# Designs tried in a protein design run: peptides against a protein of PDB entry 5ONS. Part 26

Target 1, 181 residues: chain A of PDB entry 5ONS
Amino acid sequence: MFKKFDEKENVSNCIQLKTSVIKGIKNQLIEQFPGIEPWLNQIMPKKDPVKIVRCHEHIEILTVNGELLFFRQREGPFYPTLRLLHKYPFILPHQQVDKGAIKFVLSGANIMCPGLTSPGAKLYPAAVDTIVAIMAEGKQHALCVGVMKMSAEDIEKVNKGIGIENIHYLNDGLWHMKTYK

## One batch from the design tools (peptide; made by RFdiffusion4, then SolubleMPNN)

Design b1_p11_4_s4 (from b1_p11_4, 4 letters changed)
Fold by OpenDDE base, seed 5:
Structure b1_p11_4_s4 (fold): chain B 181 residues (1-181), chain A 11 residues (1-11)
Amino acid sequence: as target 1 above (181 residues)
Amino acid sequence: SLDEEMEAYYE
């Protein structure tokens, strides 16, 4: 989603959201990520305005005090930014790729099934379309936010093709954006 | 959330 993304070229505008819209978004976030509920007032304090950075390709980035928190495309599901995920690693369920897959993920490549079934990888139960944090063998922090294109069960059975779609990864265009005020 | 977290993957 952000492989060729550039803040100067791909951001259209930024709008401040009204209270009713913010409440709706918070409810959506809790629905998607139930574990976030106790932390939501810390992540999005009521006293702070919430803004949407509108980008090309119908991408919207949710921000508070310049911090990039979540993004979505075409009003689909919300994804946490890696920067937020690093602060709150429990927001997403995890999957772990082996060390050999790291360089490919960091180039924006989708995660192939063998990288999730090989020694060093850890594949946890997850249904298709689940948004997941991609961890790596021997590393502490997530390197990617992805979407399961196959269930964990099918990844193990088929063991070829795209297992997880790479949505946002370290050092992509969104990562380089850092803040937006 | 820091740039050092990214750098760790390039060590």
Scores: peptide ipSAE 0.201, ipTM 0.797, DockQ to the pose 0.044
Fold by OpenDDE base, seed 3:
Structure b1_p11_4_s4 (fold): chain B 181 residues (1-181), chain A 11 residues (1-11)
Amino acid sequence: as target 1 above (181 residues)
Amino acid sequence: SLDEEMEAYYE
């Protein structure tokens, strides 16, 4: 989603949201990520304005105090930014790729099944379309936010093809957009 | 910093 993204070229405008819209978004976030509910007040304090950075290709980035929190495309599901995920690593279920997959993920490639079933990888139960944090063998922090294109069960059984779609990865265009006020 | 930690992926 952000492989060729540049803040200067791909941001259209930024708008401050009304209170009613913010409430709706918070409810959507809790629905998508139930575990975030106890933390939502410190992530999005009531006293702080919430903004949407509107980008090309119908991408919207939710920000508070300049911090990039979540993004979505075409009013689809919200994804946490890697920067938020690093602060709250539990908001997504995890999957772990082996060392050999790291360079491919960091180039924006989708994650193939063998990278999730090989020694060094760890595959946890997850249904199709689940948004997941991609961890790496030997590394502490997530390097990618992805979407399961196969269930964990099918990844193990089939073990070929795209297991997880790469949505947002370390050092992509969104990552380099550190803040926006 | 977080950025410094993330650079470890490229070392």
Scores: peptide ipSAE 0.177, ipTM 0.777, DockQ to the pose 0.042
Fold by OpenDDE base, seed 1:
Structure b1_p11_4_s4 (fold): chain B 181 residues (1-181), chain A 11 residues (1-11)
Amino acid sequence: as target 1 above (181 residues)
Amino acid sequence: SLDEEMEAYYE
């Protein structure tokens, strides 16, 4: 989603959200990420305005005090930014790729099944279409936010093709934005 | 730190 993304070229505008819209978004976030509920007031304090950064290709980034929190495309599901995920790693279920897969993930490539089934990888139960945090062998912080294109069971069974779609990865265009006010 | 880890990804 952000492989060729550039803040200067791909951001259109930024709008401040009304209270009712913010309430709706918070409810959506809790539905998507139940574990976030106790932390949501810390992540999105009531006293702080919430903004949407509108980007090309129907991408929207949810921000508070310039911090990039979540993003979505075409009003689909929200994804946490890696920067938020690093603060709250429990927001997403995890999958772990082996050491060899790291360079490919960091190039924006989708995650192939062998990178999830090989020694050094850890594959946890997850249904297709689940948004997941991609961890790496020997690393503490997630390097990617992805979407399961196969269930964990099918990844193990078939063990070929795209297991997880790469949505947002470390050092991509979104990562480089850092903040937006 | 996060920055150190990020650098480590590219070593």
Scores: peptide ipSAE 0.193, ipTM 0.785, DockQ to the pose 0.044
Fold by OpenDDE base, seed 2:
Structure b1_p11_4_s4 (fold): chain B 181 residues (1-181), chain A 11 residues (1-11)
Amino acid sequence: as target 1 above (181 residues)
Amino acid sequence: SLDEEMEAYYE
């Protein structure tokens, strides 16, 4: 989603959301990520304005105090930014790729099944279409936010093809955006 | 920093 993204070229505008809209978004976030509920007042304090950065390709980034929190495309599901995920790693279920897969993930490549079934990888139960945090062998922080294209069961069984779609990864255009005020 | 954490992936 952000492989060729550049803040200067791909951001259209920024709007401040009304209170009612913010409440609706918070409810959506809790629905998608139930574990975030106790932390939502910390992540999105009531006193702080919430803004949407509108980008090309119908991408919207939710921000508070310049911090990029979540993003979505075409009013689809919200994804946490890696920066938020690093602060709250429990927001998403995890999958772990092996060491060899790291360089490919960091190039924006989708995660292939063998990278999730090898000895250095860890595959956890997850249904297709689940948004997941991609961890890496020997690393502490997630390197990617992805979407399961196969269930964990099928990844293990078939062990061929794209297991997880790469949505947002370290050092992509969104990562480089850092903040937006 | 998070940037430092990112750099760890390139070491």
Scores: peptide ipSAE 0.196, ipTM 0.794, DockQ to the pose 0.044

Design b1_p11_5_s1 (from b1_p11_5, 6 letters changed)
Fold by OpenDDE base, seed 2:
Structure b1_p11_5_s1 (fold): chain B 181 residues (1-181), chain A 11 residues (1-11)
Amino acid sequence: as target 1 above (181 residues)
Amino acid sequence: DVADEYKEYLD
């Protein structure tokens, strides 16, 4: 989603959301990520304005105090940014790729099944279309936010093809955006 | 920075 993304070229505008809209978004976030509910007040304090950065390709980024929190495309599901995920690693279920897959993930490549079934990888139960945090062998922080294209069961069974779609990865255009005020 | 954790893989 952000492989060729550049803040200067791909951001269209920024709008401040009304209170009612913010409440609706918070409810959506809790629905998608139930574990975030106890933390949502500190992630999105009531006193702080919530803004949407509108980008090309129908991408929207939720920001609070310049911090990029979540993004979505074409009014689809919200994804946490890696920066938020690093602060709250439990927002998403995890999958771990092996060491060999790291360089490909960081180039924006989708995650192939063998990178999730090898000895250095860790594959956890997850259904198709689940948004997941991609961890890496020997690393502490997630390097990617992805979407399961196969269930964990099928990844293990078939062990061929794209297991997880790469949505947002470390050092992509969104990562380099850092903040937006 | 998390980027430092992956520095060997980043340009």
Scores: peptide ipSAE 0.685, ipTM 0.953, DockQ to the pose 0.806
Fold by OpenDDE base, seed 4:
Structure b1_p11_5_s1 (fold): chain B 181 residues (1-181), chain A 11 residues (1-11)
Amino acid sequence: as target 1 above (181 residues)
Amino acid sequence: DVADEYKEYLD
């Protein structure tokens, strides 16, 4: 989603959200990520305005105090940014790729099944379309936010093709935005 | 920065 993304070239505008819209978004976030509910007042304090940065290709980034928290495309599901995920790693279920897959993930490539079934990888039960945090063998922090394109069961059985779609990865265009006020 | 953790894979 952010392979060719640049803040200076791909941001269109920024709008401040009304209270009613913020409430709706918070409810949606809790629905998508139930574990976030106890932390939502910390992540999105009531006293702080919530903004949406509108970008090309129908991308929207939810921000509070300049911090990039979540993003979506075409009014689809919200994804946490890696920066938020690093602070709250439990927001998403995890999958772990082996060391050999790291360089490909960081180039924006989708994650192939062998990188999830090989020694050093860890594959946990997950249904298709689940948004997941991609961890790496020997590393502490997630390097990617992805979406399961196959169930974990099917990844193990088929063991070829795209297992997880790469949505947002470390050092992509979104990562380099850092903040936006 | 978390990028430091992956510096060997980043330019």
Scores: peptide ipSAE 0.679, ipTM 0.952, DockQ to the pose 0.798
Fold by OpenDDE base, seed 5:
Structure b1_p11_5_s1 (fold): chain B 181 residues (1-181), chain A 11 residues (1-11)
Amino acid sequence: as target 1 above (181 residues)
Amino acid sequence: DVADEYKEYLD
């Protein structure tokens, strides 16, 4: 989603959201990520305005005090930014790729099944379309946010093709934005 | 910085 993304070229505008819209978004976030509920007032304090950075290709980034928190495309599901995920690593279920897959993930490549089934990888139960944090063998912090394109069960059985779609990865265009005010 | 953790893989 952000492989060729540039803040100067791909951001259209930024708008401040009204209270009713913010309430709706918070409810959506809790529905998607039930574990976030106790932390949501810390992540999005009521005293702070919430803004949407509108980008090309119908991408929207949710921000509070310049911090990039979540993003979505075409009003689909919300994804946490890596920067938020690093602060709250429990927001997403995890999958772990082996050491050999790291360089490909960081180039923006989708995650192939063998990188999730080989020694050094850890594959946890997950249904298709689940948004997941991609961890790496021997590393502490997530390097990617992805979407399961196959269930964990099917990844193990088939073990060919794209297991997880790469949505946002370390050092991509979104990562380089850092903040937006 | 988390990027430091992956420095050997980043340009």
Scores: peptide ipSAE 0.687, ipTM 0.953, DockQ to the pose 0.811
Fold by OpenDDE base, seed 3:
Structure b1_p11_5_s1 (fold): chain B 181 residues (1-181), chain A 11 residues (1-11)
Amino acid sequence: as target 1 above (181 residues)
Amino acid sequence: DVADEYKEYLD
């Protein structure tokens, strides 16, 4: 989503959201990520305005105090930014790729099944369309936010093709967009 | 800091 993204070229405008809209978004976030509910007040304090950075290709980035928190495309599901995920690593279920997959993930490539079933990888139960944090063998922090294109069960059984779609990865255009006020 | 963790894979 952000492989060829540049803040100067791809951001259209930034708007401050009304209170009613913020409330609706918070409810959507809790529905998508139930574990975030106890933390949402400190992530999005009531006293702080919430802004949407509107980008090309119908991408919207949710920000508070300049911090990039979540993003979505075409009013689809919300994804946490890697920067938020690093602060709250539990808000997504995890999958772990082996060392050999790291370079490809960081180039924006989708994650192939063998990179999730090989020694060094760790595959956890997850259904299709689940948004997941991609971890790496021997590393502490997530390098990618992805979406399961196959269930964990099918990844193990079939072990061919795209297992997880790469949505946002370390050092992509969104990552380089550190803050926006 | 996280970028440092993956420095061998980044440009």
Scores: peptide ipSAE 0.684, ipTM 0.953, DockQ to the pose 0.860

Design b1_p11_5_s2 (from b1_p11_5, 5 letters changed)
Fold by OpenDDE base, seed 4:
Structure b1_p11_5_s2 (fold): chain B 181 residues (1-181), chain A 11 residues (1-11)
Amino acid sequence: as target 1 above (181 residues)
Amino acid sequence: DVADEYKEYFD
């Protein structure tokens, strides 16, 4: 989603959200990520305005105090930014790729099944379309946010093709954006 | 920066 993204070229404008809209978004976030509920007041304090950074290709980034928290495309599901995920690593279920897959993930490539089933990888139960944090063998922090294109069960059985779609990864255009005020 | 953890993969 952000492989060719550049803040200078791809950001259109920024709008401050109304209270009612913020309430709706918070409810949606809790529905998508139930584990975030106890932390949401810390992530999105009531007294702080919430803004949407509007980008090309129908991408929207949710921000508070300039911090990039979540993003979505075409009003689809929200994804946490890696920067938020690093602070709250439990808000997504995890999958772990082996060492050999790291360089490909960091180039923006989708994650192939063998990188999730080989020694060094860890594959956890997850249904198709689940948003997941991609961990790496020997590393502490997530390098990617992805979406399951196959169930964990099918990844293990078929072990061929795209297992997880790469949505956002370290050092992509969103990562380089850092803050927006 | 967390990216430092993966610095061997960046230019």
Scores: peptide ipSAE 0.703, ipTM 0.958, DockQ to the pose 0.783
Fold by OpenDDE base, seed 2:
Structure b1_p11_5_s2 (fold): chain B 181 residues (1-181), chain A 11 residues (1-11)
Amino acid sequence: as target 1 above (181 residues)
Amino acid sequence: DVADEYKEYFD
């Protein structure tokens, strides 16, 4: 989603959200990520304005105090940014790729099944379309936010093709935004 | 920065 993204070229505008809209978004976030509910007050304090950065390709980034929190495309599901995920790693279920897959993930490539089934990888139960945090062998922090394109069960059985779609990865265009005020 | 953890993969 952000492989060719550049803040200078791909950001259109930024709007401040009304209270009612913020409440709706918070409810949606809780629905998508139930574990975030106890933390929303510190992630999105009531006293702080919530903004949406509108980008090309119908991408919207939710921000508070300049911090990039979540993003979505075409009013689809919200994804946490890696920066938020690093602070709250439990927001998403995890999958772990092996060492060999890292370089490909960080180039924006989708995650192939062998990178999730090989020694060094860890594959946890997850259904198709689940948004997941991609961890890496020998690393502490997630390198990617992805979407399961196969169930964990099918990844193990079929073990070929795209297992997880790469949505957002370290050092992509969104990562380089850092903050937006 | 967390990216430092993966520095060997970046230019």
Scores: peptide ipSAE 0.704, ipTM 0.958, DockQ to the pose 0.795
Fold by OpenDDE base, seed 3:
Structure b1_p11_5_s2 (fold): chain B 181 residues (1-181), chain A 11 residues (1-11)
Amino acid sequence: as target 1 above (181 residues)
Amino acid sequence: DVADEYKEYFD
């Protein structure tokens, strides 16, 4: 989603949201990520304005105090930014790729099944369309946010093709934005 | 930052 993204060229405008809209978004986030509920007041304090950064190709980034928190495309599901995920690693279920897959993930490539079933990888139960944090063998922090394109069961059984779609990865265009006020 | 953990993969 952000492989060719540049803040200077791809951001259109920034809008401060009304209270009623913020409430709706918070409810959506809790529905999508139930584990975030106890932390949401810390992530999005009531006293702080919430802004949407509108980008090309119908991408929207949710920000509070300049911090990039979540993003979506075409009013689809919300994804946490890697920067938020690093602060709250538990808000997404995890999958772990083997060492050999790292260089491909960091180039923006989708994650192939063998990288999730080989020695060094760890595959956890997850349904199709689940948003997941991609971990790596020998590393502590997530390198990617992805979406399951096959269930964990099918990844293990079929073991070929795209297992997880790469949505956001370290050092992509979104990562380089850092903050937006 | 966290990207330093993966520094061997960046130019």
Scores: peptide ipSAE 0.700, ipTM 0.957, DockQ to the pose 0.756
Fold by OpenDDE base, seed 5:
Structure b1_p11_5_s2 (fold): chain B 181 residues (1-181), chain A 11 residues (1-11)
Amino acid sequence: as target 1 above (181 residues)
Amino acid sequence: DVADEYKEYFD
């Protein structure tokens, strides 16, 4: 989503959200990520305005005090930014790729099934379309936010093709967009 | 920066 993204060329504008819209978004976030509920007031304090950075290709980024928190495309599901995920790593269920897959993930490539089934990888139960944090063998912090394109069960038994779609990864265009006020 | 953890993979 952000492989060729550039803040100067791909951001259209920024708007401040109304209270009612913020309430709706918070409810959506809790529905998507139930574990976030106790932390949401800390992440999005009631006293702080919430803004949407509108980008090309119908991408929207939720921000509070310049911090990039979540993003979505075309009114689809919300994804946490890696920067938020690093602060709250429990927001998403995890999957772990082996060492050999790291260089490909960091180039923006989708995650192939063998990188999730090989020694060094850890594949946890997850349904299709689940948003997941991609961890790496021997590393502590997530390197990617992805979406399951196959269930964990199917990844194991088929073991070929795209298992997880790469949505946002370290050092992509969104990562380089550190803050926006 | 967290990216430092993966520095060997960046130019």
Scores: peptide ipSAE 0.705, ipTM 0.958, DockQ to the pose 0.804

Design b1_p11_5_s3 (from b1_p11_5, 4 letters changed)
Fold by OpenDDE base, seed 1:
Structure b1_p11_5_s3 (fold): chain B 181 residues (1-181), chain A 11 residues (1-11)
Amino acid sequence: as target 1 above (181 residues)
Amino acid sequence: DIADEYKEYFD
């Protein structure tokens, strides 16, 4: 989603959200990520305005005090930014790729099944379309936010093709967009 | 920052 993203070229505008809209978004976030509920007040304090940065290709980024928190495309599901995920690593279920897959993930490539079934990988139960944090063998922090394109069960059985779609990865255009006020 | 964990993969 952000492979060739540039803040200067791909941001259209920024709007401040009304209270009712913020409430709706918070409810949606809790529905998508139940584990975030106890933390949502410190992530999005009631006293702080919430903004949406509108980008090209129908991408929207949710921000508070300039911090990029979540993003979505075409008003679909919200994804956490890696920067938020690093602070709250539990808000997404995890998958782990092997060391060999790292270079491909960081190039923006989708995650192929063998990178999830090899000895250095760890594949956890997950259904198709689940938003997941991609961890890596020997690393502490997530390198990617992805979406399961196959169930974990099918990844193990088929072990060919795209297992997880790469949505946001370290050093992509969104990562380099550190803040926006 | 966090990306330092993966510095070997960056330019």
Scores: peptide ipSAE 0.652, ipTM 0.947, DockQ to the pose 0.760
Fold by OpenDDE base, seed 3:
Structure b1_p11_5_s3 (fold): chain B 181 residues (1-181), chain A 11 residues (1-11)
Amino acid sequence: as target 1 above (181 residues)
Amino acid sequence: DIADEYKEYFD
């Protein structure tokens, strides 16, 4: 989603959201990520304005105090940014790729099934379309936010093709935005 | 930053 993304060229505008809209977004976030509810007042304090950064390709980034928190495309589901995920690593279920898959993930490539079933990888139960944090063998922090294109069961059984779609990865265009005031 | 953990993969 952010492979060729540049803040100067791909951001259109930024708007401050009304209270009612913020409430709706918070409810949606809790629905998508039930485990985030106890932390949401910390992530999005009631006293702080919430902004949407509108980008090309119908991408919207949710920000508070300049921090990039979540993003979506075409009014689809919200994804956490890696920067938020690193602060709250538990808000997504995890999957772990083997060492050999790292260089491909960091180039923006989708994650193939063998990278999730080989020695060094860890595959946890997850349904298709689940948003997941991608971990790596021998590393502490997530390198990617992805979406299951197959269930964990099917990844293990078929072990061929795209297991997880790469949505956002370290050092992509979104990562380089850092903050937006 | 956190990306330093993966520095060997960046140009």
Scores: peptide ipSAE 0.651, ipTM 0.947, DockQ to the pose 0.774
Fold by OpenDDE base, seed 4:
Structure b1_p11_5_s3 (fold): chain B 181 residues (1-181), chain A 11 residues (1-11)
Amino acid sequence: as target 1 above (181 residues)
Amino acid sequence: DIADEYKEYFD
């Protein structure tokens, strides 16, 4: 989603959200990520304005105090940014790729099944379309946010093709954006 | 920066 993204070229405008819209978004976030509920007032304090950064290709980034928290495309599901995920790693269920897959993930490539079933990888139960944090063998922090294209069960059985779609990864255009006020 | 953990993979 952000492989060719550049803040200067791909950001259109920024709008401040009304209270009613913010409430709706918070409810949606809790529905998508139930574990975030106790932390949501800390992440999005009531006194702080919430803004949407509108980008090309129908990408929207949710921000508070300049921090990039979540993003979506075409009003689809929200994804946490890696920066938020690193602060709250429990927001998403995890999957772990082996060492060999790291270089491909960081190039923006989708994650192939063998990288999730090989020694060094860890594959946890997850349904198709689940948004997941991608961890790496020997590393402590997530390198990617992805979406399961197959269930964990099918990844193990088929073990061929795209297991997880790469949505956002370290050092992509969104990562480099850092903040936006 | 947390990306430092993966610095070997960046230019």
Scores: peptide ipSAE 0.644, ipTM 0.946, DockQ to the pose 0.756
Fold by OpenDDE base, seed 2:
Structure b1_p11_5_s3 (fold): chain B 181 residues (1-181), chain A 11 residues (1-11)
Amino acid sequence: as target 1 above (181 residues)
Amino acid sequence: DIADEYKEYFD
């Protein structure tokens, strides 16, 4: 989603959200990520304005105090940014790729099944379309936010093709934004 | 920066 993204070229505008809209978004976030509920008040304090950064390709980024928290495309599901995920690793279920897959993930490539079934990888139960945090062998922090294109069960059985779609990865255009006020 | 953990892949 952000492989060719550049803040200077791809950000259109930024709007401050009304209270009613914020409440709706918070409810949606809790629905998508139930584990975030106890933390939502510190992630999105009531006293702080919530903004949407509107980008090209119908991408919207939710921000608070300049911190990039979540993003979505075409009013689809929200994804946490890696920066938020690093603070709250439990927001998403995890999958772990092996060492060999790292360089490809960080180039924006989708995650192939062998990178999830090989020694060094860890594949956890997950249904198709589940948004997941991609961890890496020997690393502490997620390198990617992805979407399961196959169930974990099918990844193990078929073990070929795209297992997880790469949505957002370290050092992509969104990562480089860092903050937006 | 957290990306430093993966710095070997960015050089």
Scores: peptide ipSAE 0.646, ipTM 0.946, DockQ to the pose 0.755

